# Ledger of designs, part 55: peptides against a protein of PDB entry 5T59

Target 1, 112 residues: chain A of PDB entry 5T59
Amino acid sequence: TTPTMQSTSLLTEHLGYPPISLVDDIINAVNEIMYKCTNAMEKYLMQRNIIGKKDFSDEIKIGTAKLESLLENSVDKNFDKLELYVLRNILSIPSDLLEENRFRLLHHEKLV
Target 2, 90 residues: chain B of PDB entry 5T59
Amino acid sequence: EHIRFQRLVQVCNKALEESIRKLQSWEKIHECFPNYGQTREGIENLTVCQQQVIKLWSNLSRVEFDAIFHERSIEEKLNQLDDLINKARS

## One batch from the design tools (peptide; made by RFdiffusion4, then SolubleMPNN)

Design b2_p15_1_s2 (from b2_p15_1, 8 letters changed)
Fold by OpenDDE base, seed 1:
Structure b2_p15_1_s2 (fold): chain B 112 residues (1-112), chain C 90 residues (1-90), chain A 15 residues (1-15)
Amino acid sequence: as target 1 above (112 residues)
Amino acid sequence: as target 2 above (90 residues)
Amino acid sequence: KEEKELQEVEEWFKK
């Protein structure tokens, strides 16, 4: 299930930042990388847009845009899955530790 | 005993791998440039471009993700979390 | 749907 407010608070205290912040960093990074890749591809091909006497600039622009769209969709899909997995299975506190006694232990360990 | 950070690295790598999969398909690349790819020189350019994009994707993601993990001290924090959980269960 | 997505992610590690 989705993380509770309690687990988020405890993890925030432990990490020094909210768990979602790590995911945000990852997603922001991959998006930046994605556009750097597609931009590089377009620039590379646009520098080689003329073959013989034909100018393929329009085709290159359309083609690179299509590839960018494909990559965007794939990144969105796969990193949405990543976000879900990370928040549920990695940056998570087992329910048994959210009980009163173990909750105190986790909090105490941070303070000591 | 320490498993969370390993899983983080694995899921990141998998997401990156699955995301770039379509660009690894020569057929998909060629379909986007139907006339350009009918020329010898065009095929050569597309081939180099495809290889460069995949390498750039891999290299940039490695560098950037490692930087994030370092800045967030996530390996240490996840190891500590594993230890805390194991300790609480003992 | 969210559970379905989670299951799909978990399948990443099965193979």
Scores: peptide ipSAE 0.328, ipTM 0.940, DockQ to the pose 0.597
Fold by OpenDDE base, seed 2:
Structure b2_p15_1_s2 (fold): chain B 112 residues (1-112), chain C 90 residues (1-90), chain A 15 residues (1-15)
Amino acid sequence: as target 1 above (112 residues)
Amino acid sequence: as target 2 above (90 residues)
Amino acid sequence: KEEKELQEVEEWFKK
């Protein structure tokens, strides 16, 4: 079910970094992008906070915060799924290749 | 022959698409600004804002993810992994 | 739980 220490070691040797590091980069990037988007939205609307004689600043702040929360929850959910899929199905070594004979082959290919 | 990098790109795109889905709903946007959205100017501002945010999301994610993939040499590494596995199975 | 999540992710590519 979960990646083995052996597969992690082999992949780390192959990649030059632990498989989880790629996922971390992706997740960190999307989080940064997320907050840039919500910040841009708030700034855009706050520059247009007065319509007629009414100031909508408070409503804009609350509304943007709600949207940020919605986006944050969705990002967390979907990128948790991404992490699982990547580590299990993409950055993975088939179990039969983790046996002694195949294991030696992988090491041989790397070292030669 | 090479499938892992394609899958990586696909799952990244899917996660990004699903994450922004709720912001693509005008109803969800309007619900967050009930009084502001009752004005003509408010609707116009929200419409432009929604479009710009979605575009920003798409553009930034494309640029940043491509940069990550390049820095990590992940396409090459995944192709090599596919080749190693296929060779071992041959 | 993890298997359920995996199943959900697999649905992304089923179609």
Scores: peptide ipSAE 0.324, ipTM 0.940, DockQ to the pose 0.541
Fold by OpenDDE base, seed 3:
Structure b2_p15_1_s2 (fold): chain B 112 residues (1-112), chain C 90 residues (1-90), chain A 15 residues (1-15)
Amino acid sequence: as target 1 above (112 residues)
Amino acid sequence: as target 2 above (90 residues)
Amino acid sequence: KEEKELQEVEEWFKK
């Protein structure tokens, strides 16, 4: 279930930041890692682009681009799933706590 | 008792694992380099490259995600959330 | 579609 404004507010108060900020950090990190990996791969192979008397530079560039695209698609898919799961099942407040009497508990614990 | 942080770690690991799965396939790697991979040296280079990329993926993700979790104090916060929920239900 | 994705994620933990 989509988080409510109330849930987001309570979690923001508890965490010290909006729940989505954690997900953003994770996604930004994996994207950075992804391009570091593909860049490293291209550079490694480009340093080994000549075998015998043949230059495979063009094939290497095309091949690494294909692998990058493959990885991008997989990252996007799987981390979209991650985002959904985290926001719904981890950074969530049970419905029984989304009542006035239960909100008092969360606020009280913060103040004490 | 504390379950949320464990779930966070699990889902992160799963997402990372599933994301890199296709690059773990030698067949898929080789298909991207059809002529290069027909040479002995090419095969050797691709093999090393594949292994290094997978290791780099694993190492960087571990370091970066741990840093995020630390900066966000997420383990502590999620444990506290679990405790609050349990207390409210007791 | 969102529910479909959630279902797929939940399947990650069935094992």
Scores: peptide ipSAE 0.327, ipTM 0.940, DockQ to the pose 0.633
Fold by OpenDDE base, seed 5:
Structure b2_p15_1_s2 (fold): chain B 112 residues (1-112), chain C 90 residues (1-90), chain A 15 residues (1-15)
Amino acid sequence: as target 1 above (112 residues)
Amino acid sequence: as target 2 above (90 residues)
Amino acid sequence: KEEKELQEVEEWFKK
């Protein structure tokens, strides 16, 4: 079940930002970290590309690209799951509080 | 009493752990460098590289995620949310 | 699909 507009509005008021913004920050961060890691790996191996007078530069480039693809796929799958979990179970308002009288109470408590 | 922030940290750690799991496999690493990994020196380089990448992944994610949580004041906000919900139910 | 994914995530914390 997708979060309701009501819950999103209430949480946005409480947080000071839309709930999805937190998830976006997390996903953007991990993507940046991912490419930093793969870049570091390529750089490290390219500095060590010659062994026994044989140049392995091409193999290193292809190999690191394959590992990058593997990591990308894993990140996409796992952080899609994370997004779903966070929005449903963490940044959510229980259904019993999604009533007119409860909305007023939450708003009142926040402003006091 | 306060559970939401704990869950957030847990799910973040789990997602990070599962994402890096394939790179923790030496077999998969070696398969990407079939000829390079047939040399002694190549194996040594790949071993160090694998270890350093995993460490970098862990360290960068910790620093960046903590920064996000701080900037968004998410621990405080989630604790307040827990309190509000509990109070409304009492 | 979404429900399946949610269930899988919840299993991450299952003892």
Scores: peptide ipSAE 0.325, ipTM 0.939, DockQ to the pose 0.551

Design b2_p15_1_s3 (from b2_p15_1, 6 letters changed)
Fold by OpenDDE base, seed 4:
Structure b2_p15_1_s3 (fold): chain B 112 residues (1-112), chain C 90 residues (1-90), chain A 15 residues (1-15)
Amino acid sequence: as target 1 above (112 residues)
Amino acid sequence: as target 2 above (90 residues)
Amino acid sequence: KEEEELKEVEKWFEE
């Protein structure tokens, strides 16, 4: 189920930021990490591109690009699932509490 | 009592683990470098590279995710959320 | 120690 506007508002007040912001941070981070990993791999192999008398530079570039694509697809898939899970199951308010009582409780706790 | 932050950590770890799974396959690595991997030295290089990439993935993700969690104070906030919910139900 | 481990891995790819 998709989070309600009310839930988002309450959580934003509680967190100090919209729930989606946390997910965005996570996704941005993993994307950065992903490219750092593939870049490191390419550079490592390119420094070792010549074996004997043969230059494998072209093969290395193509191969690392393939691995990057593979990793991109996997990251996209799995972190889409993560986003859904986090917003639905972690950064969520139970439906039975999405009433005035919950709202009052939140405000009360902030004042105390 | 406090469950949300634990779940967050778990789902993050799972997503990271599943994302790197294909790179953990030697066969998948090797097929991307069919000729390079036919040489002894090439195999050695690929082996080391594979190992180090996985380590880098793990280490970077740990550092970056911990930083995010800290900056967002998410453990505290999720614990508070758990407490609020539990209090509301009691 | 976590940062140390990370630096170690990063150095490996820089060589």
Scores: peptide ipSAE 0.088, ipTM 0.916, DockQ to the pose 0.020
Fold by OpenDDE base, seed 2:
Structure b2_p15_1_s3 (fold): chain B 112 residues (1-112), chain C 90 residues (1-90), chain A 15 residues (1-15)
Amino acid sequence: as target 1 above (112 residues)
Amino acid sequence: as target 2 above (90 residues)
Amino acid sequence: KEEEELKEVEKWFEE
């Protein structure tokens, strides 16, 4: 079910970095983007916090925080799925190629 | 012949799309600002804000993910992986 | 659990 140490080693050699590092970059990036988006939203609305004679600052802060939480939960859920898929189906080596004779072939191709 | 990088792009796009889905719902946005959204001006502000956030999400993710893919040379590496696997099975 | 999750993700490409 989980990637083997052997496949991880081979992929690390091939990629020049561990497969998980790519996923980490993606997840870190989307998290940064997420907070930039929510911050921009809050700032935009806070610049428009007064309508008529009523100040909606508190409602804006609470509302934006709720949206941030919703987005954060969704990002976590969907990118956990992404991580699983990438590591299992994209950054993976078929089991038949992990056998001795095939393993040597992969090493030979890399080293030559 | 080369399928892994295409799948990577697809799964990234899908994850991004699903993640922003709730913010695309006007009802969900309005629920977070019940009194602010009862004013005409508030509705206008929320509408613009929603559109801008979605655009920002899309633009930033495209730029950042492309940068990651380039820095990691992932298209080339995945194509090579496909080739190695196909060659071994040939 | 992982298998179910994987199956769900794989459905992303069926559309």
Scores: peptide ipSAE 0.215, ipTM 0.933, DockQ to the pose 0.566
Fold by OpenDDE base, seed 5:
Structure b2_p15_1_s3 (fold): chain B 112 residues (1-112), chain C 90 residues (1-90), chain A 15 residues (1-15)
Amino acid sequence: as target 1 above (112 residues)
Amino acid sequence: as target 2 above (90 residues)
Amino acid sequence: KEEEELKEVEKWFEE
């Protein structure tokens, strides 16, 4: 179940930003890190592309691309799960606090 | 008493761990470089490369995620949320 | 599908 508009509004007020913004930051960061890692791997091996009299440059480029794809698929899968968990269980308001009287209480406590 | 931030850190670490797991497999690494990995020097290079990538992954993620958590003040905000919920239920 | 994924993620913290 997707978070309610009421929950999102209350959390946005509390956090100072929409809950999804935190998840976006995390996902953007891991994607950047992922490509930095694969780029570093390719460069490291390309500096060592010749063994004996054989040039392995083409194999290195293809191999690193395959590893990048494997990592990319895994990142997508696991951080989709992360997003779901964070928005449902961490950045969430229990249903009992979404009642009218509790809603007013949350606003009151924030303003005090 | 405070549980939300702890869970946030845990789920981030778990996602990072599961994401890098395939690169921790030597077999999968070697399969991507079938001829290069048949040479002694190639195996040595791949071994070092694998280790360095895993370290880089861990270090960069730690630094960047901590920066995000700080910029978003998420520990404080989640602790406050826990407190508000507990107070409302008392 | 979504509920199944959620249950799987929740198991990450059982240990």
Scores: peptide ipSAE 0.208, ipTM 0.933, DockQ to the pose 0.538
Fold by OpenDDE base, seed 3:
Structure b2_p15_1_s3 (fold): chain B 112 residues (1-112), chain C 90 residues (1-90), chain A 15 residues (1-15)
Amino acid sequence: as target 1 above (112 residues)
Amino acid sequence: as target 2 above (90 residues)
Amino acid sequence: KEEEELKEVEKWFEE
């Protein structure tokens, strides 16, 4: 179920863009969201850094950095799996349609 | 009949859920703030922070992913792909 | 309603 050059070409024609472009959009989006979340967390806690006359700013910065790293690692692992799954199982063409006599189906449908 | 777009939505949701799973653990959150979390106010702040981060994660991902799917017309394209495959096999 | 909910969540982290 590994993507081939033929599959990529046919899907690019069908989609109007390479299959990998969709995955790139998804990954870029989640990365942006991830850093927005961690930044928001740090800002929220830094507004509440003093408790009982004690300043916890340093601990907050270190702690939020640890959580960011944890989230970053998890995002990387899970969305790498997503990329593989999408390209292999969703944006894929069955082998029976990769025969020469079946190629015309995708091309013909685009003609009208 | 149409299965590919459903699978895309499912795998996206799964990846998002698994990615945020560790932040859903209060124990892991507390461990990152050992002294801050020993105060009453600190615990309260961390609790609210954890809840809000999870909500922000969920809402932003929903909005952004839906926008991507719309801009790429992926539901229509995947449905068409399913139809082409089914037609070829019938 | 969805947009309002999102804005509400985001406001919690505003400076």
Scores: peptide ipSAE 0.087, ipTM 0.916, DockQ to the pose 0.020

Design b2_p15_1_s4 (from b2_p15_1, 6 letters changed)
Fold by OpenDDE base, seed 4:
Structure b2_p15_1_s4 (fold): chain B 112 residues (1-112), chain C 90 residues (1-90), chain A 15 residues (1-15)
Amino acid sequence: as target 1 above (112 residues)
Amino acid sequence: as target 2 above (90 residues)
Amino acid sequence: SEEEELQEVDEWFEE
């Protein structure tokens, strides 16, 4: 199931920001970290690109790019799942509490 | 009683772990550097590089995610959410 | 429980 508008509204009020904002922060962070890692890897190897009078710069660049792609795919997959998990199971309000009477109670409790 | 923040931490860790898993494979690393990895020095460099990247991944993610959680006050908010839900059910 | 929560996460990522 997907989050309801009611859930989003209530959670936004409670959090002070939309639930998706937290997920966005997380995803943005991991993407940044990912590229920092791949960049570091490339830089490290490029500083060590010559071995036995052979220049492996091209191979290093290509190889690092491949690893970056591999990591990108994995990050995308896993953090897409994370997004769903967080929104469904963490930043969510049980359906039984979204009924009219209970919904009002939750809203009231937050405001009092 | 408070479960949501724990779940958040757990799922974050899981996602991070699974994301880096393929880079933990030496075979995957070596395949990307077939000629470079046939040299002694190349193997050594790749080994160190692999290790450092994994550590960097772990360290940066810890720092950044903790910062996010702090800035968003998410532990407190999730605990409060748990409490509210539990209270409503009582 | 913590174990149950962890299991839930594990199951999720196994899908």
Scores: peptide ipSAE 0.573, ipTM 0.947, DockQ to the pose 0.129
Fold by OpenDDE base, seed 5:
Structure b2_p15_1_s4 (fold): chain B 112 residues (1-112), chain C 90 residues (1-90), chain A 15 residues (1-15)
Amino acid sequence: as target 1 above (112 residues)
Amino acid sequence: as target 2 above (90 residues)
Amino acid sequence: SEEEELQEVDEWFEE
């Protein structure tokens, strides 16, 4: 389940960076995208805040904030799953390859 | 033969899809703007806004994730990892 | 479709 220090070291050597760094990049990117989306939404609606001589600015601000919160929660949950999945099932070394003889082979192949 | 990178793409797509799912609900959108959404113009604006956000989400994520994968050379590295595993098991 | 997107990524990771 949880990656071992040995696995992390081997993968770091192979990748040229720790496996977690890839996940960090992905999560940072989606967070940035998330706020760009919500900001765009707020700006779009705020440019259209007057309808029938009524100003809906306050409702728009509150509503957009609620949607942002909703999206934040969903992103957090789903990308936490992603992180776990990637580290367990993608950026992982099978246990049989962590045996002494297979460990040597993996390391040797890296150097060749 | 090479499976890890495919899985990476799949899980990224899944996470992105599930993250935006609630914003794809018109009911959820409308609930956040109860009075604004009672006007014709408000409904129209919200509809356009919803569509634009979803498109922006999709486009930005595609561009940014592809950039990450390229910068990290992850397809090549994962393919190599698959090859090493297969070789060791042969 | 790629094994139904890997069984919808393992039923989205067992929820």
Scores: peptide ipSAE 0.580, ipTM 0.948, DockQ to the pose 0.163
Fold by OpenDDE base, seed 1:
Structure b2_p15_1_s4 (fold): chain B 112 residues (1-112), chain C 90 residues (1-90), chain A 15 residues (1-15)
Amino acid sequence: as target 1 above (112 residues)
Amino acid sequence: as target 2 above (90 residues)
Amino acid sequence: SEEEELQEVDEWFEE
């Protein structure tokens, strides 16, 4: 189920920010972490690019790029699921409470 | 009673775990460095690199996500939401 | 534990 405008408004009032803002923070953070990890990996291996008399710099660059792509795809897939799960099952108002009488009660309780 | 924040932590951990799963495969790592990984020293470097990346992933995510949760006061807000919903249903 | 991570987060959100 997709969140309604009413649900979003109520949650925004309660949280002090739109529910999607929390998800955005999480996704932005994991993307930053992802690139820090891949960058660290590349730098670590590039500092160890010569084994014996052979320079493996090109292979390291290609290999780390492949791993970065693999990680990007996995992050995108799993955190898209996370976004949907959070908005649907965590930051949500049950449909029965969106009726007029219950809606007013919930709103009133937040303001008291 | 309070379930939403617990679920948030669980889903975050699950997403992080599943995202890094393929990098935990030595076979996947080795396949990306077929010639480098044929050397003893290369294998040693890749082994250390794999372990360090996984630890970095885990440590950074814990620190950053905890910071987000604190800045957004999400545990308190989700607990309050649980209470409001339960009260409305009573 | 914790309902087996909430049933492994519902078999990771029913893949």
Scores: peptide ipSAE 0.582, ipTM 0.948, DockQ to the pose 0.121
Fold by OpenDDE base, seed 2:
Structure b2_p15_1_s4 (fold): chain B 112 residues (1-112), chain C 90 residues (1-90), chain A 15 residues (1-15)
Amino acid sequence: as target 1 above (112 residues)
Amino acid sequence: as target 2 above (90 residues)
Amino acid sequence: SEEEELQEVDEWFEE
């Protein structure tokens, strides 16, 4: 279930930023880390591309690209789930508190 | 009593763990380097590379996620949210 | 409980 406008507004007021901003930070960070890892892997292997009389540079480039794609797909799937989980179960306000009387109470508590 | 921040940490760890799982498979690594991995030196290099990447993944994610949590004051905010919700239900 | 929370996360990722 998609969060309501009321929930988003209340959480934004409480957090000082929209709930989605936290998720964005997390996703951006993991993406950066992902490419740092794959880049490090490629560089490490490319420094060791010659074994005996054979040059494995092309194979290393292709292989690293395949691993990068594999990691990208996995990150995408798992962190999409993470986004949903965080927004539904962590950065959420129970529906009973979004009712008229409870909503007022929650708003009042934040202002006092 | 305070549960939301704990859940955040848990789901982050789970997502990170599951994301790197396939790279933890030697078979998956080796199949990407079929000829390179047929050499002794190649196997050694791939083994070290795999280990280093996994460590780098773990270390960077820990540092970066902790920084995010700190900058966003998310533990404090989630604890406060728990308290507010519990109080409202009282 | 912590265990219950962990199980919920696990179940989510199994979907």
Scores: peptide ipSAE 0.565, ipTM 0.947, DockQ to the pose 0.127

Design b2_p15_2_s1 (from b2_p15_2, 10 letters changed)
Fold by OpenDDE base, seed 1:
Structure b2_p15_2_s1 (fold): chain B 112 residues (1-112), chain C 90 residues (1-90), chain A 15 residues (1-15)
Amino acid sequence: as target 1 above (112 residues)
Amino acid sequence: as target 2 above (90 residues)
Amino acid sequence: KSREETRKKILELEK
């Protein structure tokens, strides 16, 4: 089931922010963490790019880029699933609360 | 009684674990550095690098996600939501 | 922020 405008409005009132904002924060955070991790990896290996008489700088750059892409794809996939799950199953209001007689419940509780 | 926040934490952990899964594969790491990984020193460096990245991933995600949850007061809000739903069904 | 901007771009491209 997809969230309705009504559900979104009620949740926004309850949360003080749109539900999607939480998801955005989470995804933005993991993206930042991802790039920090890959950057750290590249820097670590580039400081150790010479073994014996061979310079592996090019291989390190290519390899870390591949790993970054791999991680990026995995993050995108898994956190897209997370987004759907959170919005549909966690930040959701059951249909019985969306009925006219109960629609005011969240609003009423906020005022009390 | 209160289930939504627990579920949020669970799905976040799952997403983080699944995302880092491929980097936990030594085979995948080694494949990206075929010549570098043929040297003893290279293998040692890659091993340390892999371990450090995984730790960094875990630590940063814990700190950042906890900060988000706190800033958004999401545990409290989700608990309240659970209570409201339960009340309405009573 | 970044996610929101990305979403907007995708939405615009679909129009």
Scores: peptide ipSAE 0.180, ipTM 0.923, DockQ to the pose 0.114
Fold by OpenDDE base, seed 3:
Structure b2_p15_2_s1 (fold): chain B 112 residues (1-112), chain C 90 residues (1-90), chain A 15 residues (1-15)
Amino acid sequence: as target 1 above (112 residues)
Amino acid sequence: as target 2 above (90 residues)
Amino acid sequence: KSREETRKKILELEK
């Protein structure tokens, strides 16, 4: 289920940061890694662009761009799923704990 | 007893694995370099490149994700969350 | 933010 405002508030208090911040860190990291990988690939191949007196620089640039696009699409899809799963199933509070008496318990545990 | 952090690690690993799967296909790599890949040297270069990218992906993701988990103290926090839930249900 | 940078890069590739 979609997290409620109450759940978000409680988790923020518990974590010391909003749950979405963790997901943001993860997604930002993988995006950075993705472009480092594609950049490394292009650099590696561009250092080996001439074979048999033929220059393949243009083909390498186009090919690397295609692979980058492919990777971008895959990363976006899979980490969108990850975001939903984490926020709904990992960083979540069961409905029974969102009731008034349970809410007080969580708040009390944090203060004591 | 403590399950949430384990799940987090699992879904992160799954997302990383699924994301790189297309680059693990030699056919996909070769299709992007049709003429380059028709040469012996080109095939060799692409093979090494593919291996290096996958390795780089794995290594960087491990280092960066571990750093995030540490900075956010997420294992401890998720364990505490599990404990709170279990205690409330007792 | 890194997400914003990623979005910009994607847009550049699509042009």
Scores: peptide ipSAE 0.139, ipTM 0.919, DockQ to the pose 0.043
Fold by OpenDDE base, seed 5:
Structure b2_p15_2_s1 (fold): chain B 112 residues (1-112), chain C 90 residues (1-90), chain A 15 residues (1-15)
Amino acid sequence: as target 1 above (112 residues)
Amino acid sequence: as target 2 above (90 residues)
Amino acid sequence: KSREETRKKILELEK
């Protein structure tokens, strides 16, 4: 089930930040890492672009771009799944605690 | 007991692993460099490059994700959440 | 932030 507004509010109070912020940090990090990896790959191969009498610079640029695209697609797919799982199953409050007499537990625990 | 943080780590690792899997395929790498990969030196360079990228991916992700988890105090918060839920059900 | 940049780059590569 999709997280409710009430759940989000309670979790935000508990965490000190909205649950989505954690996911954003993770996804931003992996995207940064992804481009660092592809950049490193291109630079490494471009320093080794000439073999014998042939210059492979164009092929290297095209090839690394293809690999980057492949990685981007995979990252997008897998971390979209991660986002859904985290928000629904990890950063979630059971329905019984969201009932009128139970949702106050978070506030109560903070006061004690 | 405490299960949420463990699950978070697991799903993060799974996502990272699945994301890099295609780059672990030599066939896919070679297909992107059909002429370059027909030379001995080209094959050697691609092999080293592939290995280095995978290592870089693993190392950077470990460092960055650990930093995020620490900055967000997520282990503590998730443990507290588990405790709260368990207490409410007891 | 980074999500938007990634999405934009993907679209450019697909063209």
Scores: peptide ipSAE 0.149, ipTM 0.920, DockQ to the pose 0.047
Fold by OpenDDE base, seed 2:
Structure b2_p15_2_s1 (fold): chain B 112 residues (1-112), chain C 90 residues (1-90), chain A 15 residues (1-15)
Amino acid sequence: as target 1 above (112 residues)
Amino acid sequence: as target 2 above (90 residues)
Amino acid sequence: KSREETRKKILELEK
C-alpha cells in the first residue's frame, strides 16, 4: 500500500525533506555509478581493441552497449523494489501514530 | 531498539549486489564479445575489465551512499523515528 | 533530474 498524505507530511516535517527525496538521491547516485562503470569498461577495452592485427572496435562497442543495457535493466528492477520497500517499511508511520491522540506526540516533541 | 537504519543499509546492499550479479557472470561477459573472447589477449583483457568494473561499482557505491546518508542525516532521523514509535506504544 | 534523464535513456535504448 502507498503511504498516506498524512504520513508523508509528518515524515517530511520530521526529516526536513520528503521521504521520496532520499530515494531519489539513492537512485540518482546508482545511475551515475552505473554509467561510470560502463564508460570505464568501454574505454578500457577500446584501448585494447587491436589483437593480432585485427580491429575489434565494432564488437567492443556493441558488446559494451549490451552489457550497459543489461545493467540498466537490473538496476531499474532492483531499485524499484528498494524504493517500494523503503517508503512502505522504513520511512513509514504505524497506524497507531496516525490517530489524533498520537499526532500530538510528534508535534509536542518538535515544539518542546 | 533501533532497526530502521540497519534495514536501510541492508536493502541498499542487497539492491547493489543483485544489480551487479549479471556482470559477475563470465558467461554473460563472454557472450557480449564472442570473437574478442576467442583470443588469449581478449580473454585476459575481459577478465581484468570485469574485475575492475566490479571493484569500481563496489567502491563508488559505498562512498556515494555513505555521503547521501550523512547529508540526509538519515541514521539519526530513523533512530528518532524508532524512538517515537516505541514511545507511542509504551 | 538525473533519475528522469536516466529513465528516458533507458526507454530510448529499449526502442
Scores: peptide ipSAE 0.150, ipTM 0.919, DockQ to the pose 0.052

